# Peptides against a protein of PDB entry 5OOQ, part 1

All scores and structures are predictions.

Target 1, 227 residues: chain A of PDB entry 5OOQ
Amino acid sequence: YREDVRQVVTHPANALSFLQPGRLVEISVNGKDNYGWGAVVDFAKRINKRNPSAVYTDHESYIVNVVVNTMYIDSPVNLLKPFNPTLPEGIRPAEEGEKSICAVIPITLDSIKSIGNLRLYMPKDIRASGQKETVGKSLREVNRRFPDGIPVLDPVKNMKIEDEDFLKLMKKIDVLNTKLSSNPLTNSMRLEELYGKYSRKHDLHEDMKQLKRKISESQAVIQLDDL
Positions, changes and structure headers below are counted from each chain's first letter, unless a header gives other numbers.
Peptide ipSAE was made for these designs. It is ipSAE averaged over its two directions, with the distance scale d0 held at 1.0 Angstrom where the peptide's residues are scored. Compare it between designs on one protein only; published cut-offs may not apply.
A fold fails the geometry check if it doesn't show the stated peptide or something in it is severely misdrawn.

## One batch from the design tools (peptide; made by RFdiffusion4; aimed at target 1 S17 R23 R119 L153)

Design b1_p14_4
Pose (drawn by RFdiffusion4):
Structure b1_p14_4 (pose): chain A 225 residues (1-48, 51-227), chain P 14 residues (1-14)
Amino acid sequence: YREDVRQVVTHPANALSFLQPGRLVEISVNGKDNYGWGAVVDFAKRINNPSAVYTDHESYIVNVVVNTMYIDSPVNLLKPFNPTLPEGIRPAEEGEKSICAVIPITLDSIKSIGNLRLYMPKDIRASGQKETVGKSLREVNRRFPDGIPVLDPVKNMKIEDEDFLKLMKKIDVLNTKLSSNPLTNSMRLEELYGKYSRKHDLHEDMKQLKRKISESQAVIQLDDL
Amino acid sequence: SLNFDGSTLLPPVS
């Protein structure tokens, strides 16, 4: 349900109104590379030129400044409007130095939109400007160690469509349902939940393998034939 | 068409 709400928030109709320069966003591109919190510089429509049609979330490209780029990552390969990050450009590992950089992303690569925004120079491409902004990101990350506050989708972003409102209520219902469970006020909750979640991952992982073995025991493309 | 409700601008770090 929360992932469903995220798509509604990041859709161009609602998200673009709040993508001013300097907007803070949490970037998780393709659900794999997590660059932490960054600052939006600008955005523009994606034009595929072979005029190919794009998905609503991929219809726009946003350039963001990050402060967690791996230091030896080859940033010279980036094209301004190509959000496919070349192989080798990755967020810095837990033991590796970081460098400020600008990357292009589609809207689907935004995890959350912040209520804060930085002062940014006119030319982020100018000498030392991307570096200076990276310093500001490091300070915001200090003042807010637990995280950056998110924009309220209803109160702040004024999203009032009825279908979305029912979705928000569906979450509140499940939360009060969760808060009424006997385990909510338990000390072993983190232990037992982790112990169970590992068993569950295996069950779902084993089920994936279990099906592969059976289909391959028989002839391969007999069904295609 | 941009909206600034619910936001706070932050100054640069010296």

## One batch from the design tools (peptide; made by RFdiffusion4, then SolubleMPNN; aimed at target 1 Q20 N117 R119 V142; its pose is not in this set)

Design b1_p18_7_s4
Fold by OpenDDE base, seed 5:
Structure b1_p18_7_s4 (fold): chain B 227 residues (1-227), chain A 18 residues (1-18)
Amino acid sequence: as target 1 above (227 residues)
Amino acid sequence: MELSYSEYSEEEIEELLK
């Protein structure tokens, strides 16, 4: 099932290393608000200043700031709070026939539908006037160049997810070449075991997060002219 | 077009830190 793959791919232990500035991600907030493909600005560990003891799930424990070009024009974007993924009422993507604008929104990892195998060059100061719109234009250009869809990171080849149960899942999906109607990981015990392994990896990843981020940021950016 | 943007391996990271 695609959702099972998504859960593994978007787990912090796997996803964070690929959330460099400019990384394209497909965004669906609360399973309802589809913003399409956006570009990562940055990410940070979720901190609740009012309740420091707040416990978040793995998929809600980080905030990813993303530029989207599909925000409804009359959305109260001025009410957006940095690093607060609880979006104000009225924040939504434009529907068919509505005008859209560019905005930076804070999302959780759970709101990532897919991680693209493309990275845009990002302005140094995305909050500067006109910079969001520049990214928005780039997003439109990418969508134009990839009419069949933006390429998605391969969980095994690109993300190097080596968990045995996950590999078995991927093999089954490949063999069936159809959406599995049943979740192979519906067994709560298997899921817990997988997430337990990921949590351990996440802890290590978090300890090395700063270093990995610096290294990943130094990697070559796919420019639009290379497409 | 197949693009590859893999992360550095842990081994590669360790080598870079040396």
Scores: peptide ipSAE 0.124, ipTM 0.715, DockQ to the pose 0.042
OpenDDE base, seeds 1, 2, 3, 4: peptide ipSAE 0.098, 0.230, 0.087, 0.042; ipTM 0.745, 0.812, 0.733, 0.667; seeds 1, 2 fail the geometry check

## One batch from the design tools (peptide; made by RFdiffusion4, then SolubleMPNN; aimed at target 1 S17 R119 L153; its pose is not in this set)

Design b1_p19_7_s4
Fold by OpenDDE base, seed 1:
Structure b1_p19_7_s4 (fold): chain B 227 residues (1-227), chain A 19 residues (1-19)
Amino acid sequence: as target 1 above (227 residues)
Amino acid sequence: MLPYREYTEEELQELLEKA
């Protein structure tokens, strides 16, 4: 369910209007490299200069530049190419006990785990000396102030995602969460709840897949009309 | 379910400025 919601939230039709400079986003690259919360610098449509006919998925069709403060200090940050989300080998977050530095990295929408309901004030020139470190300090301060986690945008209340299928999905999730919280975990109910969760998860996954398809199709139509 | 808090962006900015 969480992944299905993430797919909808991070779709260009929904996400781009919330990727203003300074927007906090939680970053995971390739499903393993967790950079934590970073701050959006800007975004642009992904263009392949070598292959102009390249077709990207919706979630890979934009490049988002983000400031992170968790880059491993020995990462080859000098090899980072602006607007190239294919990160060089060795670009990774610092592990426990390792030192970190601030860096601007280009990511795709697919690398966004969540979008925060918070924006930082961003320097005009983030590439100027010391500016990314300033943002890095702000990120540390934000994390300090929100020990229970940075607030995430509500897809419905904040992002105004009003798709009927998505709303149904959200309602199903809420019902499941309520039922899980209200039922005393008797050992016997765990199996039924698990099966119920799996059944509902499957149904929700199918619903989300259909929704994603509909959104993609609608965007394709809009793009065709704009072309 | 995404853990969201119902804060306005303005309220959050005010919190950040006061701390």
Scores: peptide ipSAE 0.036, ipTM 0.635, DockQ to the pose 0.110
OpenDDE base, seeds 2, 3, 4, 5: peptide ipSAE 0.085, 0.017, 0.024, 0.026; ipTM 0.644, 0.540, 0.546, 0.565; seeds 2, 4, 5 fail the geometry check

Design b1_p19_8_s2
Fold by OpenDDE base, seed 4:
Structure b1_p19_8_s2 (fold): chain B 227 residues (1-227), chain A 19 residues (1-19)
Amino acid sequence: as target 1 above (227 residues)
Amino acid sequence: MTGYEELTDEEIEKLLKEA
């Protein structure tokens, strides 16, 4: 059920409007490489220059660049390419006892475990010398201040996901969390069906939400420049 | 009762600027 909620939350129709620069996101690449909480730099629609006709799933159709402070120190970070989610071999988080460094990594929406209800102040040029480390310090400070975990966006209250099928899903999860003993397998199949219906319904709204966001961001920048 | 006090984006931004 948590995975099903994650699928809905990380769908482009819902997630992209909350992936502003500095937004905290919890990162798990390929379900194995846990980088912990990182900060969003930017995102873009995935474009395959070699194969323009490539069709990606909804969760793979966007690339999010994120600053992490948990990159293994000996990882080949120089081989990282912005907006290329195919990470070089050896790119991994530091294990216990290993030293970590700050890095900007490109991830897909599918690599977002959760979206935080916090946003860091981001430097204008994150690629400038020392800027990633500044964000890394901020991430450490946030983790220090929230030892019980960073607050996660509420899908209904904060993200305004008001889809009836999703609300039913959330209610079921609440009931199941209360009833830990019920068979998890039967519920997973129904959630995939609900997600499939949800995804199809919201595909048309993705472009509209992206446009609205771009307009809002442009207006916000103008207001900041006029202040 | 998950005691996450809903910090507003503004409250968080203030906390992060003061840090």
Scores: peptide ipSAE 0.028, ipTM 0.555, DockQ to the pose 0.102
OpenDDE base, seeds 1, 2, 3, 5: peptide ipSAE 0.023, 0.007, 0.021, 0.014; ipTM 0.567, 0.326, 0.514, 0.464; seed 5 fails the geometry check

## One batch from the design tools (peptide; made by RFdiffusion4, then SolubleMPNN; aimed at target 1 S17 R23 N117; its pose is not in this set)

Design b1_p20_3_s1
Fold by OpenDDE base, seed 3:
Structure b1_p20_3_s1 (fold): chain B 227 residues (1-227), chain A 20 residues (1-20)
Amino acid sequence: as target 1 above (227 residues)
Amino acid sequence: MMKVFELTDEELEELLKKAK
């Protein structure tokens, strides 16, 4: 069920509105390479210049550039290509005992494990020397301040996912977590239906454009230091 | 650049609700 929730949360119709510069996201590439919490730089619709007719799944249709501070030091980071989510061989997080560096990596929405309820102020030019390291220091500080884990966006309250089937899914999960007995619901079939609804209701391309404009608008923000 | 962590008002309200 957790994966089912993740699929809904990371769907473009839901996730893109929360991928502002500096948004914290938890990153797992290919289900094996856990980079931990990173910070969003930007995102764009995935375009294949060589094959303009290429069709991607919804979760692979956008590329998110993120700063991570857990890249293995000997990873071939110079081979990274912006907006290319197919990572070169050897690009991986540092294991225990290995040294890590900061890097900007392009990921798909499918590589987002969770979206945090925190946002960093990002440098204007993240690719400038030393800027990604500054973000890396900020990420370390965040982790220090939240030893019990970075707060995750609530899909219903924060993300305003109001789909009835999703709400039912969430309720089921809550029941299971509280050890309350309810009949197991086959949610897999409902997820496909949910995705179908998103695809029918939204032109993701136009939505992205609108979202980018909205993201650029000034939002009411409160600094954590003021709490 | 000073490390600034920000939340929206809505996000803050929800965090406060969860902490209770």
Scores: peptide ipSAE 0.059, ipTM 0.666, DockQ to the pose 0.197
OpenDDE base, seeds 1, 2, 4, 5: peptide ipSAE 0.037, 0.034, 0.035, 0.024; ipTM 0.577, 0.540, 0.547, 0.482

Design b1_p20_3_s2
Fold by OpenDDE base, seed 1:
Structure b1_p20_3_s2 (fold): chain B 227 residues (1-227), chain A 20 residues (1-20)
Amino acid sequence: as target 1 above (227 residues)
Amino acid sequence: MSKVFELTDEELEKLLEEAK
């Protein structure tokens, strides 16, 4: 269910309006490289100059530039290409005991785990010397102030996602969480199993797929009307 | 203190209280 919610939240139709400069986002690249919370610099529609006819999925159709403060110090950051979300080999977050540096990395929407309900004050020119480090300091301060985690945007209350199928999903999740919380024998492993069983029983995954298709279709229609 | 966030002080305090 968390992944299903993430898919809806990070869809361009919902996410882009919340990717203002300074917006905090939690970053995971390729499901492995967790950079933690970073700050949005800007975003742009992904364009393939070599193959203009390239069709990207909705979640890969935009590039988001993000400042992170967790880049491994020996990462080949000089090989980073602006607006290329395919990161060079060796670009990774620092592990425990390793030193980290600040970097601006291009990511896709699919690399966003969550969108924070906070925005940093961003320098006008992030590429100027020392500016990314300033943002890095701000990120550290935010993490210090929120030891229990940075607040995440509520999809309904904050993002105003009003799709009926999505609302139904959210209600089901809420009911399930309430039922699970009432069972003192429920551990994290059982929670996942119960979510899985519930999802299968109520076909929530299919509902989410349908919702995604509807969103994509609606966007396609809008794009066609704008052309 | 340099304003670290584009949030009002009131908004920040509210968020901090909710995080507690």
Scores: peptide ipSAE 0.028, ipTM 0.457, DockQ to the pose 0.185
OpenDDE base, seeds 2, 3, 4, 5: peptide ipSAE 0.018, 0.028, 0.013, 0.034; ipTM 0.433, 0.553, 0.459, 0.530; seed 5 fails the geometry check

Design b1_p20_3_s3
Fold by OpenDDE base, seed 5:
Structure b1_p20_3_s3 (fold): chain B 227 residues (1-227), chain A 20 residues (1-20)
Amino acid sequence: as target 1 above (227 residues)
Amino acid sequence: MDKVFELSDEELEKLLEEAK
């Protein structure tokens, strides 16, 4: 059930509006590499230059750049390619007893375990010297201030996910958190129906993004013409 | 929408100073 909720929460139709610069997200790459809480730098639609016809799932269709402070110190971070979520071999979080460094990594929405109800101030140029480390310090401080865990966005109250089936799912989870017995198969079918609805919303979101880009480009052109 | 808690640079600096 938690995974079902995660799938809905991290769907582009819901998640993208909450991935502002500085947004805290909990990161698990490929379900194995846990980086803990990181901070969003930016996100973009995934474009495969080598295969423009590549079809990605909704959860893999966007790349989110995040600052993490848990990168293993000997990871080949120089091999990281912006907006390429296929991480080089050796890129991993530090294990217990290992030293860590700050890094910006590109992840998919599927690598987001949870979205925090907190935003850090994000420097305008995160690639400038020392900026990643500043964010890293902020992340450490936040973790210190929230020893019981960083507050997670409420899907209903904060994210305003108003889908009736999702609300029913949440109620069931609340009941199940009090009592363990519900059938995972019924939830999967409902999840597919939810995804169908979210896919339509995603299409609208993409259209809006394209429109915003066109407006931004037009404004940039106007600014260039005014120069 | 519950207000997203945002830490300003000043607030972060203050927190970092208090942590020292």
Scores: peptide ipSAE 0.035, ipTM 0.585, DockQ to the pose 0.130
OpenDDE base, seeds 1, 2, 3, 4: peptide ipSAE 0.034, 0.041, 0.018, 0.035; ipTM 0.584, 0.656, 0.510, 0.578; seeds 1, 2, 4 fail the geometry check

Design b1_p20_4_s1
Fold by OpenDDE base, seed 5:
Structure b1_p20_4_s1 (fold): chain B 227 residues (1-227), chain A 20 residues (1-20)
Amino acid sequence: as target 1 above (227 residues)
Amino acid sequence: MILPYEELTDEELEELLKKA
């Protein structure tokens, strides 16, 4: 159900009205690279200069530039191309224990997990030296102020999504949430199952990421030894 | 300390929809 809601919320007809400079969005690239909450710089219609006849899905038809403060420090950020959402190899969020930096990354609407009801005050020129880091400090302050999470826009009340099928979906979710909240044991077990599934997915994803990193490091070492 | 962010009111959010 959450993915169904996300698909509707992140559709251009709904999302673009709320992607002002400084708008906070939660970012997950390719369903695996979680950058956390970032700030919108701008957005534009996706244009393929090499293939002007390229047809994109609705969720891939726009590019959103966002500032994140969770970029892995050794990521090849210099290889990032403006308005190209196909990120270079090695562009990833920092893992636990790794250092992070601020970066502007181009993403599609499909990489937005949530749209927050907060906007940062953005510098006029985000590309100027030190400006990304200023936004990074602001993001840290927001996270400090909202330890229970950044408020998410209400799809119905705030975004005015009035589709009948969507409203039915939201009502079903509300009923389920009410039933879950009324049963403390189901909340703890489902939180533990969700946390366990999230932890297992995170552990499996971390294990897979560590394995991929070890394979990549081993391949890089082999390539360095073969030179 | 000046907050580096703003929280938009329901009215402000409605105005955004009118401009789009």
Scores: peptide ipSAE 0.362, ipTM 0.865, DockQ to the pose 0.644
OpenDDE base, seeds 1, 2, 3, 4: peptide ipSAE 0.148, 0.334, 0.357, 0.343; ipTM 0.731, 0.849, 0.863, 0.859; seed 4 fails the geometry check

Design b1_p20_4_s4
Fold by OpenDDE base, seed 5:
Structure b1_p20_4_s4 (fold): chain B 227 residues (1-227), chain A 20 residues (1-20)
Amino acid sequence: as target 1 above (227 residues)
Amino acid sequence: MILPYEELTDEEIEKLLEEA
């Protein structure tokens, strides 16, 4: 059930509106590499320059750049390619007893475990020297203040996911958390139906993003004409 | 749409960063 909720929450139609710069997200890459809580830098539609006809799943269709403070110190971070979520070999979180560093990693929506109800102030240029470490300090401070864990966004109240099937799922989870009965199979079929509804919202979100880009480009052109 | 994020207001985080 938690995975079903995660799939809905991390769908582009729902997640993208909450991936503002500084938004805290809990990161798990490939279901095994847990980086903990990181801060969103930005996100973009995934474009494969080598194969423009590549079809990605909804959860793989966007790249989110995130600052993490748990990167293993000897990881080949210089091999990280912007907007390439296929991480080089050796890129991993630090294990217990290992030293960690701050890094910006590109991830897919599928690598988001949770979206936090907190947003960090982000420096204007995260790639500038020392800026990643500043964010790393902020992340440490947040973790210190929330020893019981960073508050997660409420899918209904905060994310305004109002799909009836999802609401039923949430109610079932609440009842199950109270009564311990897990029937995972019935939830997977409903997830596909939910995706059909979310795809329409996703298209709208992309249209809005494209429109915002066009507006920004137009404003940039106007600013260029005013120079 | 003002997302109801309990802002640790940029100000509070900035203050925390200035005090660290």
Scores: peptide ipSAE 0.175, ipTM 0.658, DockQ to the pose 0.086
OpenDDE base, seeds 1, 2, 3, 4: peptide ipSAE 0.238, 0.136, 0.040, 0.014; ipTM 0.580, 0.571, 0.604, 0.368; seeds 1, 2, 3, 4 fail the geometry check

Design b1_p20_6_s4
Fold by OpenDDE base, seed 1:
Structure b1_p20_6_s4 (fold): chain B 227 residues (1-227), chain A 20 residues (1-20)
Amino acid sequence: as target 1 above (227 residues)
Amino acid sequence: VLPYEELSDEEIEELIKKAK
């Protein structure tokens, strides 16, 4: 269901109004290259000069230029072409232990995982020397300040998506989340009842808390897979 | 819920303070 929500949120009819310069977006290219949160520079309708008759899907019909601070340092960034979302081979995020640099990459709407509720102040000329690094510093600071994650725009409350089918989808997700969250609580309560019968000792209470945490974590993972 | 904010470093600090 998360993918279904993402498809609606990232549709041009909904997303473009929120892609102002500096808007934070979470970026994943080709379903594997996670760049994390980047900042929007600009966007434009995709034009194929070589094939003007090319028809793109809605999610591929616009190019969004974004600043990322997670580009692998040895990536061939000099081969990046503005407004060409087909990235050269070797363009990838840095892995653990690798050094990263700031880069401006062109992506499609389909590469947006989420749209943040934050907008950075952007330099007037991002292509000028040192400007992308300034944005990179800002991104690091934001990530530091939001350790639990950058707040995501609410599709209904913030983005004002009022499609009936989408609202039904959201309600279904909420119900499922409630049911899934109630199960941990029920299991937690049962565990408390079980341990309460045995818990004459403080040590059993701590074990119960740890077990409840593990159960909650396991159920959270299942919930993520079911959504 | 604010739709979005243009956040300077100072504005980010204020948001953090409000969230605590």
Scores: peptide ipSAE 0.305, ipTM 0.738, DockQ to the pose 0.096
OpenDDE base, seeds 2, 3, 4, 5: peptide ipSAE 0.399, 0.385, 0.157, 0.311; ipTM 0.889, 0.887, 0.623, 0.827; seeds 2, 3, 5 fail the geometry check

Design b1_p20_7_s1
Fold by OpenDDE base, seed 2:
Structure b1_p20_7_s1 (fold): chain B 227 residues (1-227), chain A 20 residues (1-20)
Amino acid sequence: as target 1 above (227 residues)
Amino acid sequence: DEEAKKLAEEATSEVIPLVE
């Protein structure tokens, strides 16, 4: 059920509004590489220039750039490609006893384990020399201040996810001990219906954004013609 | 979306300055 909640929380329709610069997020890449808490730099819709017809799942349709301070020191960070969430081989968090460095990595929404209620005041240019290290130092200080963990956003109270099926899911989680016999298939079907609703909402939002962009582009062309 | 921005700001408990 925790994974079900995570999928709802990290859906673009819910998550993107909370991914402001500096937002702290807990990062797990491919379900195995735990980078811990990082800070959001920015995000963008995933666009494949080589294959414009590429269709991505909702959770893979955006690229989030995050600063992490747990990158293995000998990771081939120079091989990282901007806006490419397929990380090169060898890119991994430092293990116990290994040294780590700060890095900016591109991840998908699916790599977000949780969204925190804290933000860092991010530098204007994170790619400038020393800036990612400064963010990394701040991340360490935050972890020191919150030894019990960074508080996670409440999906209902903070994120205002008010879907009835989601609320029912949350209730089921609260009474897990009494509903251990719940049919997984039934829950899965309900979750699928929920995702369908969010997917449709997201599609409409993206359509509106595209329309706004087209209008802006048209205005820009007019301005160029006036010059 | 101004409403979404407001919600995101309300959800933020603290904006922590960078440590120098």
Scores: peptide ipSAE 0.615, ipTM 0.951, DockQ to the pose 0.643
OpenDDE base, seeds 1, 3, 4, 5: peptide ipSAE 0.613, 0.611, 0.614, 0.609; ipTM 0.948, 0.951, 0.951, 0.949

## One batch from the design tools (peptide; aimed at target 1 N117)

Design b1_p21_2 (made by RFdiffusion4)
Pose (drawn by RFdiffusion4):
Structure b1_p21_2 (pose): chain A 225 residues (1-48, 51-227), chain P 21 residues (1-21)
Amino acid sequence: YREDVRQVVTHPANALSFLQPGRLVEISVNGKDNYGWGAVVDFAKRINNPSAVYTDHESYIVNVVVNTMYIDSPVNLLKPFNPTLPEGIRPAEEGEKSICAVIPITLDSIKSIGNLRLYMPKDIRASGQKETVGKSLREVNRRFPDGIPVLDPVKNMKIEDEDFLKLMKKIDVLNTKLSSNPLTNSMRLEELYGKYSRKHDLHEDMKQLKRKISESQAVIQLDDL
Amino acid sequence: EEEEEEEEEQKEIEEFSKELL
């Protein structure tokens, strides 16, 4: 349900109104590369010039400044409106140095939208400007070690559509349902949950393999035939 | 009161980031 709410928030109708310059966002592109918290510089509509149609979330491209880019990552390959990050551009590993950079992203690559925003120079492309902004991101990350506060979708973003409101209530119901479980006030909860989640991943992982073996035992494309 | 605190925090962040430029 939370992932369902995220899509409603990041949809261009609601998200674009709050994508002013300097807006803080948590970037997780394609659910794989997590760049941490960054600052939005600008955004524009995506124009595919073959005029291909795009999904609502991919219909727009946002340039964001990050402070967790891998230092040896080849940033010279980036095109201004191409959100497909070339192979080798990745977030810095846990033991590697980082460098401030600007990357393009689609809206689907935004994990959360912050209520804070930085002061940004007019030309982020200017000399040393992207570096200076990266320093500010490092300070915000210090003052807020647990995380940056998110915008409230209803109170702040004034999202009042009825279907969305039922979705929010569905979450509150499951939370109070979760808070009424006997294990909520337990010390072994982290231990038992992890022990179970590992067994569950295997079950789902084994089920994936279990089906592959059976379909391949028989002829391959007999069904296609 | 919470809205005022958030406005104060935002002003501090803007001032700090501006001083760096």

Design b1_p21_3_s1 (made by RFdiffusion4, then SolubleMPNN; its pose is not in this set)
Fold by OpenDDE base, seed 3:
Structure b1_p21_3_s1 (fold): chain B 227 residues (1-227), chain A 21 residues (1-21)
Amino acid sequence: as target 1 above (227 residues)
Amino acid sequence: DEKEKELLEEAKKQAELDKFL
């Protein structure tokens, strides 16, 4: 369900209005490279100059440039191409004990794990000397101030995602979380009921798949009306 | 030992729920 929520939250229809300069986002590239919290510089629609007819998935159709402060120091950052989300080999976050640097990386919406309810001041020219490091210091300060984690945007309260199927999904998640918190011992017997609700997961996944289709269809209709 | 086992079982249950969620 968390991945399902992430797919809805990171969909262009929902995410782009919250990707203002300085917006904090949690970054995971290819499900492996966790850069932690970064700050949005800008975003653009993905355009393939070599193949203008290239069709991208919704989550790959935009490129978001983000400042990270966790880039491995020996990463070939000079090989980074603006607006190319295919990162060169060796571009990775620093591991434990490794030194990190600040970098601007292009990512897809699919690489956003979460969207924070905070914005940093973003310099007008992030490529100027020392500007990315300034943002990096601000990121460290934010992490220091929020030891329990950076506040995430509430999809319903903050992002105003009002889709009925999504709201049902969120309510189900909340009910499950509340039940987990209230009775850890009773949750063992209900884990079988929760796995029995795996049949309903198929229904919810199908509902979410239908929602994703409806969102895609609605966007296709909006594009047709704008044309 | 019993409390640690309960905590471990709760952690396993939480992990299973996290897979479900």
Scores: peptide ipSAE 0.011, ipTM 0.269, DockQ to the pose 0.106; fails the geometry check
OpenDDE base, seeds 1, 2, 4, 5: peptide ipSAE 0.008, 0.000, 0.010, 0.009; ipTM 0.267, 0.263, 0.275, 0.267; seeds 1, 2, 4, 5 fail the geometry check

